# Peptides against a protein of PDB entry 2YKT: the designs that were tried, part 3

Target 1, 231 residues: chain A of PDB entry 2YKT
Amino acid sequence: SRSEEMHRLTENVYKTIMEQFNPSLRNFIAMGKNYEKALAGVTYAAKGYFDALVKMGELASESQGSKELGDVLFQMAEVHRQIQNQLEEMLKSFHNELLTQLEQKVELDSRYLSAALKKYQTEQRSKGDALDKCQAELKKLRKKSQGSKNPQKYSDKELQYIDAISNKQGELENYVSDGYKTALTEERRRFCFLVEKQCAVAKNSAAYHSKGKELLAQKLPLWQQACADPS

## One batch from the design tools (peptide; made by RFdiffusion4, then SolubleMPNN)

Design b2_p22_4_s1
Fold by OpenDDE base, seed 3:
Structure b2_p22_4_s1 (fold): chain B 231 residues (1-231), chain A 22 residues (1-22)
Amino acid sequence: as target 1 above (231 residues)
Amino acid sequence: DELEKKIEELKKEIEEIKKEIA
């Protein structure tokens, strides 16, 4: 029946969230943590590299003929420091605004969805059972009427059951329909949350890249001329 | 009546979980 098919669709939405979306989201979080760790590793390694560059700058500053190049090397290291600071801010946001929040939600969502699905199933069954009962009663009544010498006696009750069946059928269909809409909304809400959080991360990432571009664009021409124009 | 009781129990559970999520 139409209601049965829609019921199956509703259940499938919940199952898809629980069995496909949530596990995938957990994996996404795990991959995010790995990515964060790798970026932290890059930051650490870069610090060592540019610290060594500073040392080279110190040597230049102590030289007799390359003093001005020392300043250039220091500036290069300083620009890197500023870029890394921006990266660290981005990573904090990545961790706190995306990973942590997703992790908290996904952990609790399994229980929520299980309960929600069970509630829906139970209510759907309850309404179905009520409908079946009315149908059964009508059938019994009709059998009695056929065997009776006074069928008119049962006419009012028959009409009542017919009305009840119609009402309960409509109620069941509406309930299942609403259930399906609710399930789809639950699914959409989860995707929207992910998208919104990822947008925030993207915005912060853009800021990081923009800052780096600006700093390097400002200084690079100065650095490039340093060897050609010794002071 | 048994089904209705179960529904009410599930409603309570859902509300409790919602509080934890919030």
Scores: peptide ipSAE 0.035, ipTM 0.706, DockQ to the pose 0.021
Fold by OpenDDE base, seed 1:
Structure b2_p22_4_s1 (fold): chain B 231 residues (1-231), chain A 22 residues (1-22)
Amino acid sequence: as target 1 above (231 residues)
Amino acid sequence: DELEKKIEELKKEIEEIKKEIA
């Protein structure tokens, strides 16, 4: 029946979230933590590289003929520092706005969804059982009426059962339909939450890249001509 | 009656979990 099919679809939505989405989300969080750690590692390694560059700048500043190149090397290191500050801000956002929030939600979601599914199943079964009972009673009544010498005695009761069955069938269909919509909404809100949090990360990432592009675009022409303009 | 009790228990559980998530 239509209601049975919709019921199966509803259950499948909950099962998909619990068995596919949530495990995949846990993996996504784990991969995000690895990515964060790697970026932190890059930042640390870069610090060592540019600290060494500063040392080269100091040597240039102490020389007789390369003092201006010392300033260039210092500027290169300073621009890197500013870019790294933006990266650190992005990483904080990545951790606090995405990973932490997703982790908090996913740990509790399995229990929530299990309870929600069980509630739906229990209520659906209750309504289904009530309908089945009415149908069974109508069948019994019809058998009794068929064997009776006065079938008209049961006509009013038959009409009552028919009306009750129609009403209960409609209620069951509406309940299952609403249940399906609810399940789909539960699925959608989880994806929407992920998208929204990823958008926040993307905005911070864009700021990082924009700042880097701006600083390098401003300074790179000056650095490129430094050796051509001897003091 | 038993089903209704179970439904109410599940409703309470859901609400408790929602509070924890919020």
Scores: peptide ipSAE 0.036, ipTM 0.708, DockQ to the pose 0.021
Fold by OpenDDE base, seed 5:
Structure b2_p22_4_s1 (fold): chain B 231 residues (1-231), chain A 22 residues (1-22)
Amino acid sequence: as target 1 above (231 residues)
Amino acid sequence: DELEKKIEELKKEIEEIKKEIA
């Protein structure tokens, strides 16, 4: 029946969230933590590289013929420092606004969804059982009426059961329909939350890249000309 | 009704979990 099919669809939505979405989200969080760790490693390694570059700049500044190149090398290191500051801000947001919040929600969501599904199943079953009972009683009444010398005696009661069955059938269909809509809304809400948090990360990442591009674009022509214009 | 009692218990549980998630 339509009601049974919709009931199965409703249950499948909840199961998909619990068995597919949530595990995938946990994996996403884990991969995010790995990514964060790798970026921290890059930051550390880059610091060593540019510290060494500063040392080369110091040597240039101490020379008689390459003093101006010392300033260029210092500027290169300073631009790196500024870019690094932007990266650190991006990473803070990545950790606090995405990973931490997703982790907190995904751990509690399994319990919530389990309870929500169980509530839906219990109420659906209750309504279904009540409908089945009325249908069974109507069948019994009809059998009794067919064997009776006065079938008219049962006519009013038959009509009452027919009306009750119709009402209960409608209520069950509406309940299952609403349940399906609710389940789909729950699923969409979770995807929307992920999208919104990822948008924040993307915005911060864009700011990081923009700042880096701006700083390098500003200085690169000067650096490229430095060797052509000896002091 | 036992089913009704169970439904009410589940409602309470859901509300408690919602508070924890929020």
Scores: peptide ipSAE 0.034, ipTM 0.700, DockQ to the pose 0.021
Fold by OpenDDE base, seed 4:
Structure b2_p22_4_s1 (fold): chain B 231 residues (1-231), chain A 22 residues (1-22)
Amino acid sequence: as target 1 above (231 residues)
Amino acid sequence: DELEKKIEELKKEIEEIKKEIA
């Protein structure tokens, strides 16, 4: 029946969230942590590299014929420092605005969804059982009427059962329909939450990239001409 | 700037969707 099919669809939505979405989200968080760790590693390695570049700049500044190149090398290191600051801010956001919040949500969600599904199933079954009972009673009444010498005696009661069945069927269909909408809403909210948090990360990432582009665009022409300039 | 604006637009859209499905 339509109601039975919709019921199955509803259950499948909950199962998909619990068995597919949430495990995948946990994996996503784990991959995010790995990514964060790698970026932290890059930060550390970059510091060493540019510290070494500063040392080269110091040597240039002490040289007889390359003094101006010392300033260039220092500027290169400084630009890196500024870019790195933006990266660190992005990483903080990545951790606090995405990973932590997703982790908090996913850990609580399993219990909630299990309870929600069970509640829905229980109420759906209750309504279904009530409908089945009413249908069974109508069937019994019809059997009595067929065996009676006065079938008219049962006509009013039969109409009452028919009406009751119709009403209960409608109620069940509405309940299942609402349940399906609710389940889909639950799923959509979770995706929306993910997208929202990823947007926050994207904004901070954009700031990092923009700052890098700005600083390099400003300084690169100066650096490129440095070797052509007289000592 | 363009990218940031787009992100903000998407955030607003998400909020509207949340309200719609609430």
Scores: peptide ipSAE 0.026, ipTM 0.542, DockQ to the pose 0.050

Design b2_p22_5_s3
Fold by OpenDDE base, seed 1:
Structure b2_p22_5_s3 (fold): chain B 231 residues (1-231), chain A 22 residues (1-22)
Amino acid sequence: as target 1 above (231 residues)
Amino acid sequence: SEIEKKIEELEKKIEELRELIS
């Protein structure tokens, strides 16, 4: 029946969230933590590289003929420091606004969804059983009427069962339909939450890249001409 | 009535969990 099919669809939505979405989200969080760790590692390694560059700048500053190049090397290291500060801000946002929030939600969500599904199943079954009972009673009544010498005696009761069955069928269909819409909404809000949090991360990442581009665009022409301008 | 009680219990649990997740 239509109601049975819709019931199966509803259950499948909840099962998909619990068995596919949530495990995948846990993996996504784990991969995010790995990504964060790798970026932190890059930051640390870059610090060593540019500290060594500063040392080269110090040597240039101590020379008689290359003092101005020392300033250039220091500027390069300073620009890197500023870019790195933006990266650190992005990483904080990535951790606090995305990973932590998702991690907190996903662990409790399985319990929530299990309870929600169970509630739906319990109510659906209750309504279904009530409908089945009325249908069974009508069938029994019709058999009794068929064997009776006075079938008209049962006509009013038959009409009552028919009306009850119609009403219960409608209620069941509406309940299952609403249940399906609710399940789809539950699924959608989880994806929307992920998208919204990822948008926040993207905005912060854009700020990092923009700052880096701006700083390098400003300074790179000056650095490129440094060797051509003897002092 | 038993079914109604079970539904009520589930509703309470759902609400509690919703508050924790929010």
Scores: peptide ipSAE 0.251, ipTM 0.876, DockQ to the pose 0.018
Fold by OpenDDE base, seed 3:
Structure b2_p22_5_s3 (fold): chain B 231 residues (1-231), chain A 22 residues (1-22)
Amino acid sequence: as target 1 above (231 residues)
Amino acid sequence: SEIEKKIEELEKKIEELRELIS
């Protein structure tokens, strides 16, 4: 029946969120933590590299003919430090605004969805059982009427059951329809939340890339000319 | 009824969880 099909669809939405979306989201969070850790590792490794670059700058500054190149090497290291600071800010936002919030929500969401599904199932079953009971009573009444010498005795009761069945069927269909809409809304809300949080990450990433581009664009022409200039 | 009580309990639980998740 239409109501049975819609009921199955409704349950499938909740099951998809619980069994597919939420586990995938947990994996997404785990992968995010791994990514954060790797980027932190890059930061640490970069510090060593640019500290070594500073050492080369010190040697240039001590030389007779390459003193100005020492300043260039120091500037390169300083620009990197500034870019790295922007990366650290981005990582902090990535952790606090995306990963932490998603982790908190996904842990509680299983309990929420379980309760929501259980409520829907309980009410749906109650309405379905009431409908089935009325249908069964109508069948019994019709059997009695067929075996009776006075079928007209049962005509009013038959009409009452028919009306009750029609009303209960309509109520069940409406309830299941509303349930399906609610389930789809729950699913959409979760995807929207993910998109919104990812937008915040994208904004912070854009700021990081913009700052790096600006700093390098400003200094790179100067650095490129350094070796062409007479000492 | 027992069903009504169960529904009310579930509704309360859902609301409590909504507040925690929001």
Scores: peptide ipSAE 0.248, ipTM 0.874, DockQ to the pose 0.018
Fold by OpenDDE base, seed 4:
Structure b2_p22_5_s3 (fold): chain B 231 residues (1-231), chain A 22 residues (1-22)
Amino acid sequence: as target 1 above (231 residues)
Amino acid sequence: SEIEKKIEELEKKIEELRELIS
């Protein structure tokens, strides 16, 4: 029946969230933590590299013929420092605005969804059972009427059961329909939350990239001409 | 009824969990 099919669809939405979405989200969080760790590693390694570059700049500054190149090397290291600061801010946001918040929700969500599904199932079954009972009573009444010498005696009661069945069927269909909409809303809410948090990360990432682009665009022409300039 | 009690219990649990997740 239509109601049965919609009921199955409703249950499948909850099951999909519980068995597919949430586990995938946990994996996403885990991969995010790995990514964060790798970026932190990059930060550390970059510090060593550019510290070494500063040392080269110091040597240039002490040289007889390459003093001006020392300043260039120092500027290169300084630009890196500023870019790295932006990266660190992005990483903090990545951790606090995405990973932590997702982790907090996903751990409790399974329990919530289980309870929500169980509630829906309980109410759906209750309404279904009531409908089935009414249908069974009508069937019994019709059997009595067929065996009776006065079938007209049962006509009014038959109409009452038919009306009751119609009403209960409508109520069940409405309940299941609402349940399906609710389930879809629950699913959408979770995706929307992920999208929104990822948008926040994207904004911070954009700031990092923009700062890097700006700083390098400003300085690179100066650095490129440094070797052509007289000492 | 037993069913009504069960529904009420589930509703309570759902609400408690919503508060924890929020």
Scores: peptide ipSAE 0.251, ipTM 0.877, DockQ to the pose 0.018
Fold by OpenDDE base, seed 5:
Structure b2_p22_5_s3 (fold): chain B 231 residues (1-231), chain A 22 residues (1-22)
Amino acid sequence: as target 1 above (231 residues)
Amino acid sequence: SEIEKKIEELEKKIEELRELIS
């Protein structure tokens, strides 16, 4: 029946969230933590590289013929420091605004969805059982009427059961329909939350890349000309 | 009824969990 099909669809939405979405989200969080760790590693390695570059700049500054190149090398290291500061801000947001918030929600969400599904199932079953009971009683009444010498005696009661069945059927269909809409809304809400949090990460990432591009674009022509203009 | 009581209990649990997740 339409009601049974919609009921199955409703249950499948909840099951999909619990068995597919939430496990995938946990994996996403884990991969995010790995990504964060790798970026922290890059930061550490880059510091060593540019510290060594500063040392080369110091040597240039101590020379008689390459003093101006020392300033260039220091500027290169300083630009790196500024870019690194932007990266650190991006990583803080990545951790606090995305990973932490998702982790907190995903652990409790399984319990929430389990309870929500159970409530829906309990109410759906109750309404279904009540409908089945009325249908069974009507069948019994019809059998009794067919064997009776006075079938008219049962006509009013038959009409009452028919009306009750119609009302209960409509109520069940409406309940299951509303349940399906609710389940879809729950699913969409979770995806929307992920999208919104990822948008924040993207915005911060864009700021990091923009700052780096700006700083390098400003200085690179100067650095490229440094060797052409000997002191 | 017993069913109504169970539904009420589930509703309470859902609300509590919703507050924790929010």
Scores: peptide ipSAE 0.248, ipTM 0.875, DockQ to the pose 0.018

Design b2_p22_6_s4
Fold by OpenDDE base, seed 4:
Structure b2_p22_6_s4 (fold): chain B 231 residues (1-231), chain A 22 residues (1-22)
Amino acid sequence: as target 1 above (231 residues)
Amino acid sequence: SSIKEKIEELEKKIEELKKLIS
């Protein structure tokens, strides 16, 4: 029946969230933490590299013929430091605004969805059982009427059951329909939350990239000409 | 009814969890 199909669809939405979305979200969080750790590792490794570059700059500054190149090397290291600061800010946002919030929600969401689904199922079943009972009673009444010498005796009661069945069917359909809409809304809300949080992270990431681009664009022409310029 | 009680319990649980998640 239409109501049965809609019921199955409703349950499937909840099941999809619980069995597909939430586990995938947990994995997403785990991958995010891994990514964060890797970026922290990059930061550390980069520091060592650019510290070594500074050392090369010091040597240039001590030379007789390459003093100006020392300043260039120092500038390169300094630009990196500034870029790294922006990365750290991005990572902080990534952790605090995305990962932490998602982690807190996903652990509680399973319990919430379980309760929501159970409520829906309980009410749906109750309405369905009431409908089935009326249908069964009507069927019994019709059998009695067919075997009776006075079928007209049961006509009014038959009409009452027909009306009751119609009303209960309508109520069930409406309830299941509303349940489906609710379930879809729950699903959409979760995706929207993820999108919104990812947008915030993306903005911070853009700031990091923009700063890096700006700094390098400003300095790179100067660095490129350094070897061609006489001291 | 037993069904009514069960629904009420579930509703309470849902509301509590909503509060925790918000």
Scores: peptide ipSAE 0.269, ipTM 0.884, DockQ to the pose 0.018
Fold by OpenDDE base, seed 3:
Structure b2_p22_6_s4 (fold): chain B 231 residues (1-231), chain A 22 residues (1-22)
Amino acid sequence: as target 1 above (231 residues)
Amino acid sequence: SSIKEKIEELEKKIEELKKLIS
């Protein structure tokens, strides 16, 4: 029946969230943590490299003929520091605005969805059973009427069951329809949340990239000329 | 009914979980 098909669709939505979406989301979070760790590692390694560059700048500053190149090397290290600071801000956002919030939700979501599905199933079954009972009673009544010498005796009761069946059928269809819409909304909400949080990450990532681009674009011409213009 | 009671219990659980997730 239409209601039975829609019921199966509804259950499948919940099952898809619980069995496909949530496990995939957990994996996504895990991959995010790995990515964060790797970027932190890059930060640490870069610090050592640019600290060494500063040391080279110090040596240049102490020289008689290369003093101005010391300033250039210091500027290079400073620009890196500023870029790195922007990266750290991006990473904080990545951790706090995406990973942490997703973790908080996904751990409890399975329990939530299980309860929601069970509630839906319980109510759906109850309504279905009530409908089936009325249909069975009508069938029994019709059999009695067919074998009776006075079938008109059962006419009023037959009408009552017909009305009850119609009402219960409509109620069941509406309930299952609403259940399906609710399930789809639950699914969409989860994807939407992921998209929104990823947008926040993207915004901060864009800021990191733009800052780096601006700083390097501003200074690179100066650095490129440094050897051609000895002081 | 036993069904009604079960539904109420599930509703309570859902609301509690919503609070924790929010």
Scores: peptide ipSAE 0.273, ipTM 0.885, DockQ to the pose 0.018
Fold by OpenDDE base, seed 1:
Structure b2_p22_6_s4 (fold): chain B 231 residues (1-231), chain A 22 residues (1-22)
Amino acid sequence: as target 1 above (231 residues)
Amino acid sequence: SSIKEKIEELEKKIEELKKLIS
């Protein structure tokens, strides 16, 4: 029946969230933590590289003919420091605004969805059973009427069961339909939350890249001319 | 009545969990 099909669809939505979405989200969080760790590693490695560059700048500053190049090398290291500060801000946002929030939600979501599904199933079954009972009683009544010498005595009761069945059928269909809409809304809400948090991360990432581009665009022409100018 | 009680219990649990997830 239409209601049975809709019921199966509703259950499948909840099962998909519980068995596919949530496990995938846990994996996503784990991969995010790995990514964060790798970026922290890059930060550390970059520090070593640019510290070594500063050392080269110190040597230039101590030279007789390359003193001005020391300043250039120091500027290069300073720009890196500023870019690094922006990266650290991005990483904080990545951790706090995405990973932490997702982790907190996904941990409890399985319990929530299990309860929600169970509630829906319990109510759906109750309504279905009540409908089946009325249908069965009507069938019994009709059998009695067919065997009776006075079938008219059952006419009013038959009409009452017909009306009850119609009402219960409509109620069941509406309940299952609403249940399906609710389930789809639950699914969409979870995806929307992920998208919104990822947008925030993307915004911060864009700021990091823009800052780096701006700083380098400002200084690079000066650095490129440094060797052409006499000391 | 038993079914009604079960539904009410589940509703309570759902609301509690919503508060925790928020």
Scores: peptide ipSAE 0.265, ipTM 0.882, DockQ to the pose 0.018
Fold by OpenDDE base, seed 5:
Structure b2_p22_6_s4 (fold): chain B 231 residues (1-231), chain A 22 residues (1-22)
Amino acid sequence: as target 1 above (231 residues)
Amino acid sequence: SSIKEKIEELEKKIEELKKLIS
């Protein structure tokens, strides 16, 4: 029946969230943590490289003929430091605003969805059982009426059951339909949340890239000219 | 009814969990 099919669809939405979305989200969080760790590793490695660059700048500053190049090398290292600071801020946001929040939410969501599904199933079954019972009683009544010498005795009761069945059928269909819409809304809400959080990450990433671009654009022409200038 | 009570219990649980997830 239409109601049975819609019921199956509703249950499948909940199952998809619990069995596909949430596990995938857990994996996403895990991959995010790995990504964060890798970026932290890059930051650490870069520090060593630019510290070594500073050392080269010190040597230039101590030289008689290359003193001005020492300042250039120091500026290069300083710009890197500022870029890395921006990256660290991005990583903090990535951790605190995305990963932590998603992790907390996904752990509780399984319990929520289980309860929501169970509630839906309980109410759906209750309505279905009540309908089935009413249909069964009508069948029994009709059978009794057919065997009676006075079928008219049962006519009013038959009409009552017919009306009850019609009403219960409509209620069941509406309930299941609403249940399906609710389930789809639950699914969409979760995807929307993910999108919104990723937008925040994108904004932070853009800020990081912008800062780096600005700093380098400002200084690079100066650095490129440094060797052409007389000492 | 037993069913009504079960539904009410589930509703309470859902509401509590909603608050925690929000």
Scores: peptide ipSAE 0.273, ipTM 0.885, DockQ to the pose 0.019

